# Peptides against a protein of PDB entry 4HTP: the designs that were tried, part 1

All scores and structures are predictions.

Target 1, 231 residues: chain A of PDB entry 4HTP
Amino acid sequence: SQTVASHVPFADLCSTLERIQKSKGRAEKIRHFREFLDSWRKFHDALHKNHKDVTDSFYPAMRLILPQLERERMAYGIKETMLAKLYIELLNLPRDGKDALKLLNYRTPTGTHGDAGDFAMIAYFVLKPRCLQKGSLTIQQVNDLLDSIASNNSAKRKDLIKKSLLQLITQSSALEQKWLIRMIIKDLKLGVSQQTIFSVFHNDAAELHNVTTDLEKVCRQLHDPSVGLSD
Positions, changes and structure headers below are counted from each chain's first letter, unless a header gives other numbers.
Peptide ipSAE was made for these designs. It is ipSAE averaged over its two directions, with the distance scale d0 held at 1.0 Angstrom where the peptide's residues are scored. Compare it between designs on one protein only; published cut-offs may not apply.
A fold fails the geometry check if it doesn't show the stated peptide or something in it is severely misdrawn.

## One batch from the design tools (peptide; aimed at target 1 H7 S39 W40 K42)

Design b1_p8_1 (made by RFdiffusion4)
Pose (drawn by RFdiffusion4):
Structure b1_p8_1 (pose): chain A 221 residues (1-106, 117-231), chain P 8 residues (1-8)
Amino acid sequence: SQTVASHVPFADLCSTLERIQKSKGRAEKIRHFREFLDSWRKFHDALHKNHKDVTDSFYPAMRLILPQLERERMAYGIKETMLAKLYIELLNLPRDGKDALKLLNYGDFAMIAYFVLKPRCLQKGSLTIQQVNDLLDSIASNNSAKRKDLIKKSLLQLITQSSALEQKWLIRMIIKDLKLGVSQQTIFSVFHNDAAELHNVTTDLEKVCRQLHDPSVGLSD
Amino acid sequence: STMEELLE
């Protein structure tokens, strides 16, 4: 019943992505990712130490790191133009104000929002990776259920409980373009030698994370 | 990291 994702601050995923994006070279981008992945695997063993048929995996984090491969969640129905309106309303931004104009007259949207949010209020987030996933699930379902009000509420919960850095990366997860500077093939190859292959056949990100959880155990086994 | 601190 328990998951690694319920114990990992979304902030730690975000700080990892930030350092990845900031790194100039491939080797350094891989290093930052590998450290998070390796810690996730160590904690998985400690958490599920004496457990039986464990289905937990790196999927809750991997689906955020490779969001373009997201298939379980339906579309979010979220446009950058409406996030601008949501922030103007939420932050009580005067429309003639400098910050409101930056959002309205839209180095992607996530960065503009980052610069707007950075000097403001909350500096340390509280959400875990699991809670972020649960809320993204509610947003996708409410888009399918045509409930734009429940989408606003869920997105408000995500935004107000998160730091500027988390919000920058959450936006990018919703738009499905992280701009990390490291390819999907590279990310899969760092995770597992066989991961790129398994994903080609299955187009199933959770299956790949679960089946190839152990890096020393290949597809042949 | 948080996971490393929990392991300690």

Design b1_p8_1_s1 (made by RFdiffusion4, then SolubleMPNN; from b1_p8_1, 5 letters changed)
Fold by OpenDDE base, seed 3:
Structure b1_p8_1_s1 (fold): chain B 231 residues (1-231), chain A 8 residues (1-8)
Amino acid sequence: as target 1 above (231 residues)
Amino acid sequence: SSLDEMLK
């Protein structure tokens, strides 16, 4: 069965996240998220017009927006140091060069952008002049690759982990990779709380999540903003 | 957005 996530470019989610991050006020941040969510729901209704009781929901996007609440896939086993080494290899960066050292020593201030401790931002600036301008992955494809990484981590198949990571990297823009890194590390730095995200999604979302801790269930049961838990 | 274009 077709899903909304199979049609939505990962770039669209990343652009939304970028707008949220750059917005100064809470109201503006909420607006950007709401616009993306509303578009998703409209697309869902159109895609599933003739099919009732589908299991498709906002879950594929929500699990990337709130990666710390992920419970379906196991740990990736990926840290900043691993990504740094991978980028150095993939981009053929000189090991003693400035960019390689920035990636490896991401916690040390470089004096340029004040991004010390934010590996994703450091990676972005290294990648921007070196990678493609537009990615080709859908949200579903990103989740499939992340599932593969988690599964292969559990199986201790480092070669297959690397393969999936390379697919993610080679098919993503610098901006998309910035957000992908933050999703893997589970820190998006959006400037809005989990509670705010849930509140915008559905009035009962926070309550249902507090009880079930099941993000997919929250997204599925509360897909319609006009239908509450007590209805 | 690309989503809005697809709805069209």
Scores: peptide ipSAE 0.029, ipTM 0.716, DockQ to the pose 0.852
OpenDDE base, seeds 1, 2, 4, 5: peptide ipSAE 0.027, 0.025, 0.026, 0.027; ipTM 0.708, 0.693, 0.703, 0.699; seed 5 fails the geometry check

Design b1_p8_1_s2 (made by RFdiffusion4, then SolubleMPNN; from b1_p8_1, 4 letters changed)
Fold by OpenDDE base, seed 1:
Structure b1_p8_1_s2 (fold): chain B 231 residues (1-231), chain A 8 residues (1-8)
Amino acid sequence: as target 1 above (231 residues)
Amino acid sequence: SSLDKLLE
């Protein structure tokens, strides 16, 4: 079955998240999220025009926007130190060089940027001059790779985890990797609450999630903003 | 938006 996520570039989600993060006011943050959501729903309607009973929903994007609420896949088993070592290896960074030390010591202030403690931002600046300008992954492909990582973590297959991580990294821009890291670490730093995200998605979303704790059910049952739980 | 271009 065709899915919206199989057509939407991961870059589009990352650009939206970047706009949300850079926005100062709550209203502007909401606007950027709403624009992405509306475009998604519009594409869904066009893609599934002749198919009324589809299970496709906003879930593939929502689980990346609210990674703390992920329940389908298990833990990745990935920490910042692991990613730092991976980047040093992949980018062939001198171990005693400034960039390698920035990644390893991301908690200590280095340089003029107030990015201390934010590994994703430090990684972004290291990656920006060294990686692709545009990524090639769709949202579905990102989720498939993340599923693989979680599954292989449970199976203690470290080599396969590394393989999937390398695929994510080599097919992503610096900006996409910044957000991917934040999704894996489960801290997006958007400056907007979970409640706000749910409220923009659907008026009944927070309530349904509180009862079911199932993000996919929330996205599927409340796909249409005009149809409520009581309808 | 970039996503809107997918509808074209």
Scores: peptide ipSAE 0.036, ipTM 0.744, DockQ to the pose 0.736
OpenDDE base, seeds 2, 3, 4, 5: peptide ipSAE 0.033, 0.034, 0.033, 0.033; ipTM 0.734, 0.732, 0.723, 0.731

Design b1_p8_1_s3 (made by RFdiffusion4, then SolubleMPNN; from b1_p8_1, 4 letters changed)
Fold by OpenDDE base, seed 1:
Structure b1_p8_1_s3 (fold): chain B 231 residues (1-231), chain A 8 residues (1-8)
Amino acid sequence: as target 1 above (231 residues)
Amino acid sequence: SSLDELLA
């Protein structure tokens, strides 16, 4: 079936997240998220103009924005050290070189950026001069690959996990990979709370999530901001 | 935004 997520570039979500992170105030952060959400809903209405009973919703994006609330996918089994080793291999970085050591020792302060402990930021700077400027993945494709990783982790298929990771990496810009890493590690560092995200999405979203703990249900049932939980 | 371009 047709979904909004199959049309929206992953880059668009990442750009929004980057704007949110760079914004200083809560109001500005909210504005950036709202703009993305409104565009999504507008596209949904256009895509499904002649179909009222669709299950399509903001869920594909929401589960990437709030990865800590993911319940459909099992654990990825991926840590920063695994990603570091993968990048060293993929980028053919000298193991004793500066960039390889930055990735492996990401917890130790190095350089002027002050990004110690934030693997995604360290990876970004290593990737920026080496990666494609524009990624090619849609939000749906990213979710499909993440589903594959989780499934293969459960099945202990390390080779297939690596395959899916390589596909994610090779089809993503440095900025997209920064955010992808944060999604996998489940720490976006947006500077806005879960409650704020829910409040912007729908007035009843936090309440429904508290009861159901089902992010997809929240996104589907409260897709229309004008239709309340009690309606 | 890129999404807006998809709607145009």
Scores: peptide ipSAE 0.031, ipTM 0.720, DockQ to the pose 0.805
OpenDDE base, seeds 2, 3, 4, 5: peptide ipSAE 0.027, 0.029, 0.027, 0.029; ipTM 0.707, 0.709, 0.700, 0.705

Design b1_p8_1_s4 (made by RFdiffusion4, then SolubleMPNN; from b1_p8_1, 3 letters changed)
Fold by OpenDDE base, seed 5:
Structure b1_p8_1_s4 (fold): chain B 231 residues (1-231), chain A 8 residues (1-8)
Amino acid sequence: as target 1 above (231 residues)
Amino acid sequence: SSLDELLE
């Protein structure tokens, strides 16, 4: 069955997240999220116009926006140091070179940008001159690859983890990879709370999540902002 | 939005 996530470019989510992060005020951050959500819902309605009782929802995007609430897939087993080594290998960076050292020593401030401790930002600047300008992955494909990584981590298949990571990296822009890294590490640094995200999504979302701890149920049951829990 | 373009 077709899903919204199978049509939405991962780049669109990343650009939204970038706008949210760059926005200084809460209201502006909320606006960017709302615009993405509204567009998603509109596309959902169009895609499923002739289909009733679909299970499709905002869940594929929500689980990337709130990765700390992910419960369906297990741990990735990926840390910044692993990613650093992978990028050094993939980009053929000299191990003693400036860029390799930046990735490995991401916690130490080396520049004026104040990016110390944010591996994703450091990676972005290394990747920007080296990566594709536009990625090709959909949100569904990103989730499929992340599922593969988690599954293979549980199975201790490191080679297959690397394969999926390489697919993610080679099909993503530098900006997309910045956000992908933050999703994997589970720290988006959006500057808005989980409560705010839920409140924008649906008035009852925070309550339902507090009871169920099931992000998919929240997204499915509260897909329509006009239909409450008591309805 | 980019999503709006997908609806066309």
Scores: peptide ipSAE 0.034, ipTM 0.688, DockQ to the pose 0.757
OpenDDE base, seeds 1, 2, 3, 4: peptide ipSAE 0.029, 0.028, 0.029, 0.030; ipTM 0.705, 0.687, 0.699, 0.685

Design b1_p8_2 (made by RFdiffusion4)
Pose (drawn by RFdiffusion4):
Structure b1_p8_2 (pose): chain A 221 residues (1-106, 117-231), chain P 8 residues (1-8)
Amino acid sequence: SQTVASHVPFADLCSTLERIQKSKGRAEKIRHFREFLDSWRKFHDALHKNHKDVTDSFYPAMRLILPQLERERMAYGIKETMLAKLYIELLNLPRDGKDALKLLNYGDFAMIAYFVLKPRCLQKGSLTIQQVNDLLDSIASNNSAKRKDLIKKSLLQLITQSSALEQKWLIRMIIKDLKLGVSQQTIFSVFHNDAAELHNVTTDLEKVCRQLHDPSVGLSD
Amino acid sequence: SLTMDELL
């Protein structure tokens, strides 16, 4: 019943992605990712130490790291133009104000929002990776159910409980373009030698994370 | 240090 994702602050995933994006070289981008992946695996063993048929995996994090491969969740129905309106309303931004104009007259949207949010209020987030996933699930379902009001509420939960950095990365997760500077092939290859292959056949990100959870155990086994 | 490392 328990998950690694319920114990990991979304902020730690975000700080990892930030350092990845900030790194100039491939080797350094891989290093930052590998450290998070390796810690996840160590904590997985400690958490599920004496457990039987464990289905937990790196999937809750991997689906956010490779969001373009997201298949379980339906479309979010979220445009950058409506996030601008959501922030103007939420932050009580005067429309003639400098910050409101930056959002309206839209180095992607996530960065603009980052610069707007950084000097403001909350500096430390509270959400776990699991809670972020649960809320993204509600947003995708409510888009399918044509419930734009419930989408606004769920997105307001995500935004107001998160730091500027988390919000920058959450926006990117929703738009599905992280701009990390490291390819999907590279990310799969760091995770597992066989991961790129398994994903080609299955097009199934959760299956790849679960089946190839152990790096020393290949597809042949 | 990561939260997972501190918990371990």

Design b1_p8_2_s1 (made by RFdiffusion4, then SolubleMPNN; from b1_p8_2, 6 letters changed)
Fold by OpenDDE base, seed 4:
Structure b1_p8_2_s1 (fold): chain B 231 residues (1-231), chain A 8 residues (1-8)
Amino acid sequence: as target 1 above (231 residues)
Amino acid sequence: TLSLEKML
């Protein structure tokens, strides 16, 4: 069955997240998220016009926006140091070179951008001149690859983890990889709270999540902003 | 404009 996530480019989500991050005020941040959400809902309605009983929802996007609330997939087993080593290998960076050292020592301020401690931002600047300008992955494909990583981590199949990571990396722009890294590390740094995201999604979302801790259930049951929990 | 709007 077709899902909205199978049609939405991962780049569109990343662009939205980038706009949110760059926005100075809460209202502007909310606007960007709302615009993406509204577009998603409209597309959902069009895609599923003749199918009333679908399980498809905003969940594939929401679990990437709020990765700390992920409960379906197991741990990735990926840390910044692993990613640093992977990028050094993949990009054939000299081990004693500036870029390799930036990735390995991401906690130490080495540059003028003030990105110390944010591995994703450091990676972005290393990747920007080296990566494809446009990614090709959908949100569904990203989630499938992340599922693969988690599954293979559980199975202790490091080779397959690397394979899936390489697929993510090679099919993503530098900007998409910045956000992907943040999703994996589970820290998006959007400047908006979880509560704000839920409040924009649905008035009852925070309450339902507090009770169920099930992000998919929240997205599915509260897909329609006009239909409440008490309905 | 999100590419989503173009698909609609």
Scores: peptide ipSAE 0.045, ipTM 0.799, DockQ to the pose 0.829
OpenDDE base, seeds 1, 2, 3, 5: peptide ipSAE 0.048, 0.030, 0.006, 0.030; ipTM 0.816, 0.726, 0.462, 0.723; seeds 1, 2 fail the geometry check

Design b1_p8_2_s2 (made by RFdiffusion4, then SolubleMPNN; from b1_p8_2, 6 letters changed)
Fold by OpenDDE base, seed 4:
Structure b1_p8_2_s2 (fold): chain B 231 residues (1-231), chain A 8 residues (1-8)
Amino acid sequence: as target 1 above (231 residues)
Amino acid sequence: VLSLEKML
């Protein structure tokens, strides 16, 4: 069955997240998220016009926006150091070179950008001149690859983890990889709270999540902003 | 404009 996530480019989500991050005020941040959400809901309605009982929801996007609330997939087993080593290998960076050292020593960068402690930002600047300008992955494909990583981590199949990571990396722009890294590390640094995200999504979302801790259930049951929990 | 709106 077709899902909204199978049609939405991952680039669109990343662009939205980038706009949110760059926005100075809460209102502007909320606006960007709302615009993406509204577009998603409209597309959902069009895609599923003749199918009222679909399980499709905003969940594929929401679990990437709030990755710390992920409960369906197991741990990735990926840390910044692993990613640093992977990028050094993949990009054939000299081990004693500036870029390799930036990735390895991301907590104490010597650079002017003030990105100390943000591995994703450091990676972005290393990747920007080296990566494709446009990615090709959908949100569904990203989630499928992340599922693969988690599954293979559980199975201790490091080779297959690397394979899936390479697929993510090679099909993503530098900007998309910045956000992907943040999703994997589970820290998006959007400057908006979880509560704000839920409040924009649905008035009852925070309450339902507090009770169920099930992000998919929240997205499915509260897909329609006009239909409440008590309805 | 999100690409989603173009698909509609």
Scores: peptide ipSAE 0.083, ipTM 0.822, DockQ to the pose 0.828
OpenDDE base, seeds 1, 2, 3, 5: peptide ipSAE 0.063, 0.066, 0.067, 0.078; ipTM 0.821, 0.829, 0.818, 0.823

Design b1_p8_2_s3 (made by RFdiffusion4, then SolubleMPNN; from b1_p8_2, 5 letters changed)
Fold by OpenDDE base, seed 4:
Structure b1_p8_2_s3 (fold): chain B 231 residues (1-231), chain A 8 residues (1-8)
Amino acid sequence: as target 1 above (231 residues)
Amino acid sequence: MLSLEKLL
């Protein structure tokens, strides 16, 4: 489909999230998010120049940035332990080996990185020397695969869940997988609040979300930062 | 520059 998300590499979002996470201070974090958002809006305007009545919005990205606010998808049914076992299998890691044990015992790692309790960071370091340097997925493709996972979880089709997860993993860099894991687990650890994300997106975003709890509606209705809810 | 900006 002709959406902004169908053209934006998932890698671009992950790079932005990485910059936000690494930034010290609210202002710098906001700057990185704003730059991504502004680029998205500009591309949207160009892509839909001759089509004023489109439903396309920042929603495909926003639902990955604020995954705890996801209401369209049902639960994935995926936890850290499941992912650990999957990676051990996929990467053919010795079960008694250092890397397998790191993944399984992610809450109390013995490593030097201080990643205790952060499964995604532990996974990142295991994946970094083993995975593709550059992923190939768009934001839309990532969302499609996540939709598949949620649907198949509801249908109790574990085999199909695994298939979609494998597709995500095999087409993603270690950095992209770090963020994908955090999206699935619904904890990005950006160091910036939900309120700040909404405030940067649009002045009325937090209010509209508080009333509707509909993230897509928020993104669509408040796509233009210069047009308020009351206008 | 993000890849997105190159698409403009």
Scores: peptide ipSAE 0.095, ipTM 0.825, DockQ to the pose 0.815
OpenDDE base, seeds 1, 2, 3, 5: peptide ipSAE 0.067, 0.073, 0.062, 0.064; ipTM 0.809, 0.826, 0.807, 0.809

Design b1_p8_2_s4 (made by RFdiffusion4, then SolubleMPNN; from b1_p8_2, 6 letters changed)
Fold by OpenDDE base, seed 5:
Structure b1_p8_2_s4 (fold): chain B 231 residues (1-231), chain A 8 residues (1-8)
Amino acid sequence: as target 1 above (231 residues)
Amino acid sequence: MLALEKML
């Protein structure tokens, strides 16, 4: 079945997240999220105008925005050190070179950017001059690849994990990879709380999630902001 | 207008 996530470029989500992160005030952060959400809902309505009772929802995006609440997908088994090594290999970086050392020692302040401890930001600056300017992945494709990684981690198939990671990396911009890394590590650093995200999504979202701990159910049942939990 | 809106 056709989903909104199969049409939405991953780049659009990443651009939204970037705007949220760069915004100083809570109100501005909320505005950027709301704009993305509203656009998603409008697209959903247009896509499914002739189809009733679809299970499609904001879930594919929400699980990337709130990756710490992911319960369907098992652990990736990926840490910053693994990603660092992968990038060094993929980009053919000298192991003793500045960029390789930045990736490996991301916790140590090495520059004026104040990005110490944020591996994704370190990776971004290494990737920016070396990778594609525009990615080609949809949100659905990103989720499919992440599902593959989690499944193969459970199965201890390291080669297949690497394959999926390479597909993600080679089809994404530096900005997209920054956010992808943060999704994998489960720390987006948006500067907006989970409660705020839920409140913007739907008035009853936080309550329903507190009861069910099911992010997909929250997104499906509360897809329409005008329809309450008790309706 | 977000890129999504251009896809409609």
Scores: peptide ipSAE 0.045, ipTM 0.779, DockQ to the pose 0.693
OpenDDE base, seeds 1, 2, 3, 4: peptide ipSAE 0.044, 0.042, 0.043, 0.041; ipTM 0.778, 0.775, 0.770, 0.774

Design b1_p8_3 (made by RFdiffusion4)
Pose (drawn by RFdiffusion4):
Structure b1_p8_3 (pose): chain A 221 residues (1-106, 117-231), chain P 8 residues (1-8)
Amino acid sequence: SQTVASHVPFADLCSTLERIQKSKGRAEKIRHFREFLDSWRKFHDALHKNHKDVTDSFYPAMRLILPQLERERMAYGIKETMLAKLYIELLNLPRDGKDALKLLNYGDFAMIAYFVLKPRCLQKGSLTIQQVNDLLDSIASNNSAKRKDLIKKSLLQLITQSSALEQKWLIRMIIKDLKLGVSQQTIFSVFHNDAAELHNVTTDLEKVCRQLHDPSVGLSD
Amino acid sequence: STMDELLS
C-alpha cells in the first residue's frame, strides 16, 4: 500500500530538475539525475524491505521527468493564457501593474511566472510527489468531465501550496516540455540499459519503471 | 536529500 512518492517532497524533484536544466554539460545533467534516481532506489529498498508483491516504482517521478510520454492521464485542458488569468486573480495583480503585464503580454511561460512568484509569500513548499500526482489526476479527470470549476480549484491547491520553483516546474510538467537539455534516450539509458527498448515495444511508462526497477536485472530475465 | 536523511 505504501509508496516512495508519498515520502519525497516535490521540491526535491524540482530542485533536481533545476540543477539539470542549469548544467551546461551532458555529464553534469546526468549526474544530477542519477543522484535522485539512486536515492529513490535506496529508499525503495528500505521502505519495502520485507514486502511481498510490490508494484511501487520510479513511475510517479519518471512521469513528471518525461511528461511528453504521459499516457495514463488524459489532457489537462490548461493553456498558458488561462494560467496568466489565474495568477492575476490569485495574486490580486492590478492589470496596469508590471507583473500583470508580463503575464498578459506573453524563456517560456514557466519562467515568467517564476520571476513573478519568486519575491512573494511562500518560499518553502509542502507537497509530496504523490500529492502532486493525485492533483494532476483530478485536473485531467475534471477536464474530461468538463468541470472547469473543479480544475481551477485543484490547480489552486497545487499553486498556493508550492514555492515559485515548484510552480515553475509544475507548469512545465502540465505543458509537457521541461527543456532539460538532455534527451529522452539519455534519460532512459541512465535509468536502465533496456529501458529505451521496453518503451519502444510497450509505449508504457509505468511498465518500464516497474519491470526494469532493478538495473542489474535485464529484459532477458 | 530527504530520502538520505530518512535512511540515516

Design b1_p8_3_s1 (made by RFdiffusion4, then SolubleMPNN; from b1_p8_3, 3 letters changed)
Fold by OpenDDE base, seed 1:
Structure b1_p8_3_s1 (fold): chain B 231 residues (1-231), chain A 8 residues (1-8)
Amino acid sequence: as target 1 above (231 residues)
Amino acid sequence: SSLDELLA
């Protein structure tokens, strides 16, 4: 079936997240998220103009924005050290070189950026001069690959996990990979709370999530901001 | 935004 997520570039979500992170105030952060959400809903209405009973919703994006609330996918089994080793291999970085050591020792302060402990930021700077400027993945494709990783982790298929990771990496810009890493590690560092995200999405979203703990249900049932939980 | 371009 047709979904909004199959049309929206992953880059668009990442750009929004980057704007949110760079914004200083809560109001500005909210504005950036709202703009993305409104565009999504507008596209949904256009895509499904002649179909009222669709299950399509903001869920594909929401589960990437709030990865800590993911319940459909099992654990990825991926840590920063695994990603570091993968990048060293993929980028053919000298193991004793500066960039390889930055990735492996990401917890130790190095350089002027002050990004110690934030693997995604360290990876970004290593990737920026080496990666494609524009990624090619849609939000749906990213979710499909993440589903594959989780499934293969459960099945202990390390080779297939690596395959899916390589596909994610090779089809993503440095900025997209920064955010992808944060999604996998489940720490976006947006500077806005879960409650704020829910409040912007729908007035009843936090309440429904508290009861159901089902992010997809929240996104589907409260897709229309004008239709309340009690309606 | 890129999404807006998809709607145009």
Scores: peptide ipSAE 0.031, ipTM 0.720, DockQ to the pose 0.801
OpenDDE base, seeds 2, 3, 4, 5: peptide ipSAE 0.027, 0.029, 0.027, 0.029; ipTM 0.707, 0.709, 0.700, 0.705

Design b1_p8_3_s2 (made by RFdiffusion4, then SolubleMPNN; from b1_p8_3, 4 letters changed)
Fold by OpenDDE base, seed 3:
Structure b1_p8_3_s2 (fold): chain B 231 residues (1-231), chain A 8 residues (1-8)
Amino acid sequence: as target 1 above (231 residues)
Amino acid sequence: SSLDEMLA
């Protein structure tokens, strides 16, 4: 069966996250998230108009927005150092060059942007002049590749992990890769709390998550904002 | 958004 995530470009999620991050006020951050969520729900209703009992939900997006709550996937086994080495290899960066050193020493201030300690931002500036302007992946495809990475990490198949990472990288813009890195490292730096995200999604979402710790159940049971836990 | 265009 078709899912909303199979139709939504990963770029659309990333652009929403970028708008949220750049917004200064809480109200504006909430507005951007709400607009994305409302569009998703509208698309869901249209896609599943003739199918009343579907398991499709906001879960594919929510697990990328709140990656620290991921429980279905095992650990990726990916750290900033691994990504740095991969980018140096893939982009054929000179080992003693400025960009390679920025990636490897991302915690040390270089004085240009003040992004010390934020590997995703360092990577973004290295990738921006070198990567595609527009990515081609859907949210479903991104999740499938992340599932592959987690599974292969558990199986200790380093070659297959690299293959999936290369597919993610080569089909993503610099902006999409910035957010993908933050999803893998599980730190989005949105400036809005987990509780706020849940409250915008559904009034009962925080409570249900506190009891079940199951993000997919939260997204399925509370898909309709007008239907509460007690209904 | 691209989603709005697809609904259209």
Scores: peptide ipSAE 0.029, ipTM 0.714, DockQ to the pose 0.854
OpenDDE base, seeds 1, 2, 4, 5: peptide ipSAE 0.027, 0.026, 0.027, 0.026; ipTM 0.706, 0.693, 0.697, 0.687

Design b1_p8_3_s3 (made by RFdiffusion4, then SolubleMPNN; from b1_p8_3, 4 letters changed)
Fold by OpenDDE base, seed 2:
Structure b1_p8_3_s3 (fold): chain B 231 residues (1-231), chain A 8 residues (1-8)
Amino acid sequence: as target 1 above (231 residues)
Amino acid sequence: SSLDKLLA
């Protein structure tokens, strides 16, 4: 399908999220998000220049940025322990090795990076020397794979869940996987509130979401920042 | 960004 998400590398979203997380001030965090959003909207306008009434919107990105608000996709059924075991297997890590133990005991402080309790950060450092330097997935492809995982979880097809996870992992950099893990676990730790994200997206976004609880509807109806709910 | 390159 002809969507913005089919053209935007997942790496670009992850780089933006990384910049947001590393920024100390609220204003700087907002700036990074705004820049990504503005670029997305510009690309949308160019892509759909000759097409009216498209349903394409920021939704594919927004649902990854605010994964706690996901209502379309069912539960993944994935926890840190499962991912730890998968990485140990995939990376052929020695079972009693330092890296395997770090992944399995991610809640225990190791004294090196202070990342205790943050599985995604622990995974990042294990993956960094072992995986691709640059991923190849688009935002649409990531969402398609996540849809597959959720569907197969509902159907209790564990083998197919693993297959989709392997596709995600093998086509992603360490940084992309860090953020992918946080999206799956539904905790991005950006340091900005949901309200702030909505406010930057559109002045009426928070209100519309409060009424509808439909993130796609919010993204579609409020795609144009100059057009309000009452218009 | 790569996104900006797509717009160029």
Scores: peptide ipSAE 0.038, ipTM 0.745, DockQ to the pose 0.922
OpenDDE base, seeds 1, 3, 4, 5: peptide ipSAE 0.038, 0.035, 0.036, 0.036; ipTM 0.754, 0.738, 0.745, 0.747; seed 4 fails the geometry check

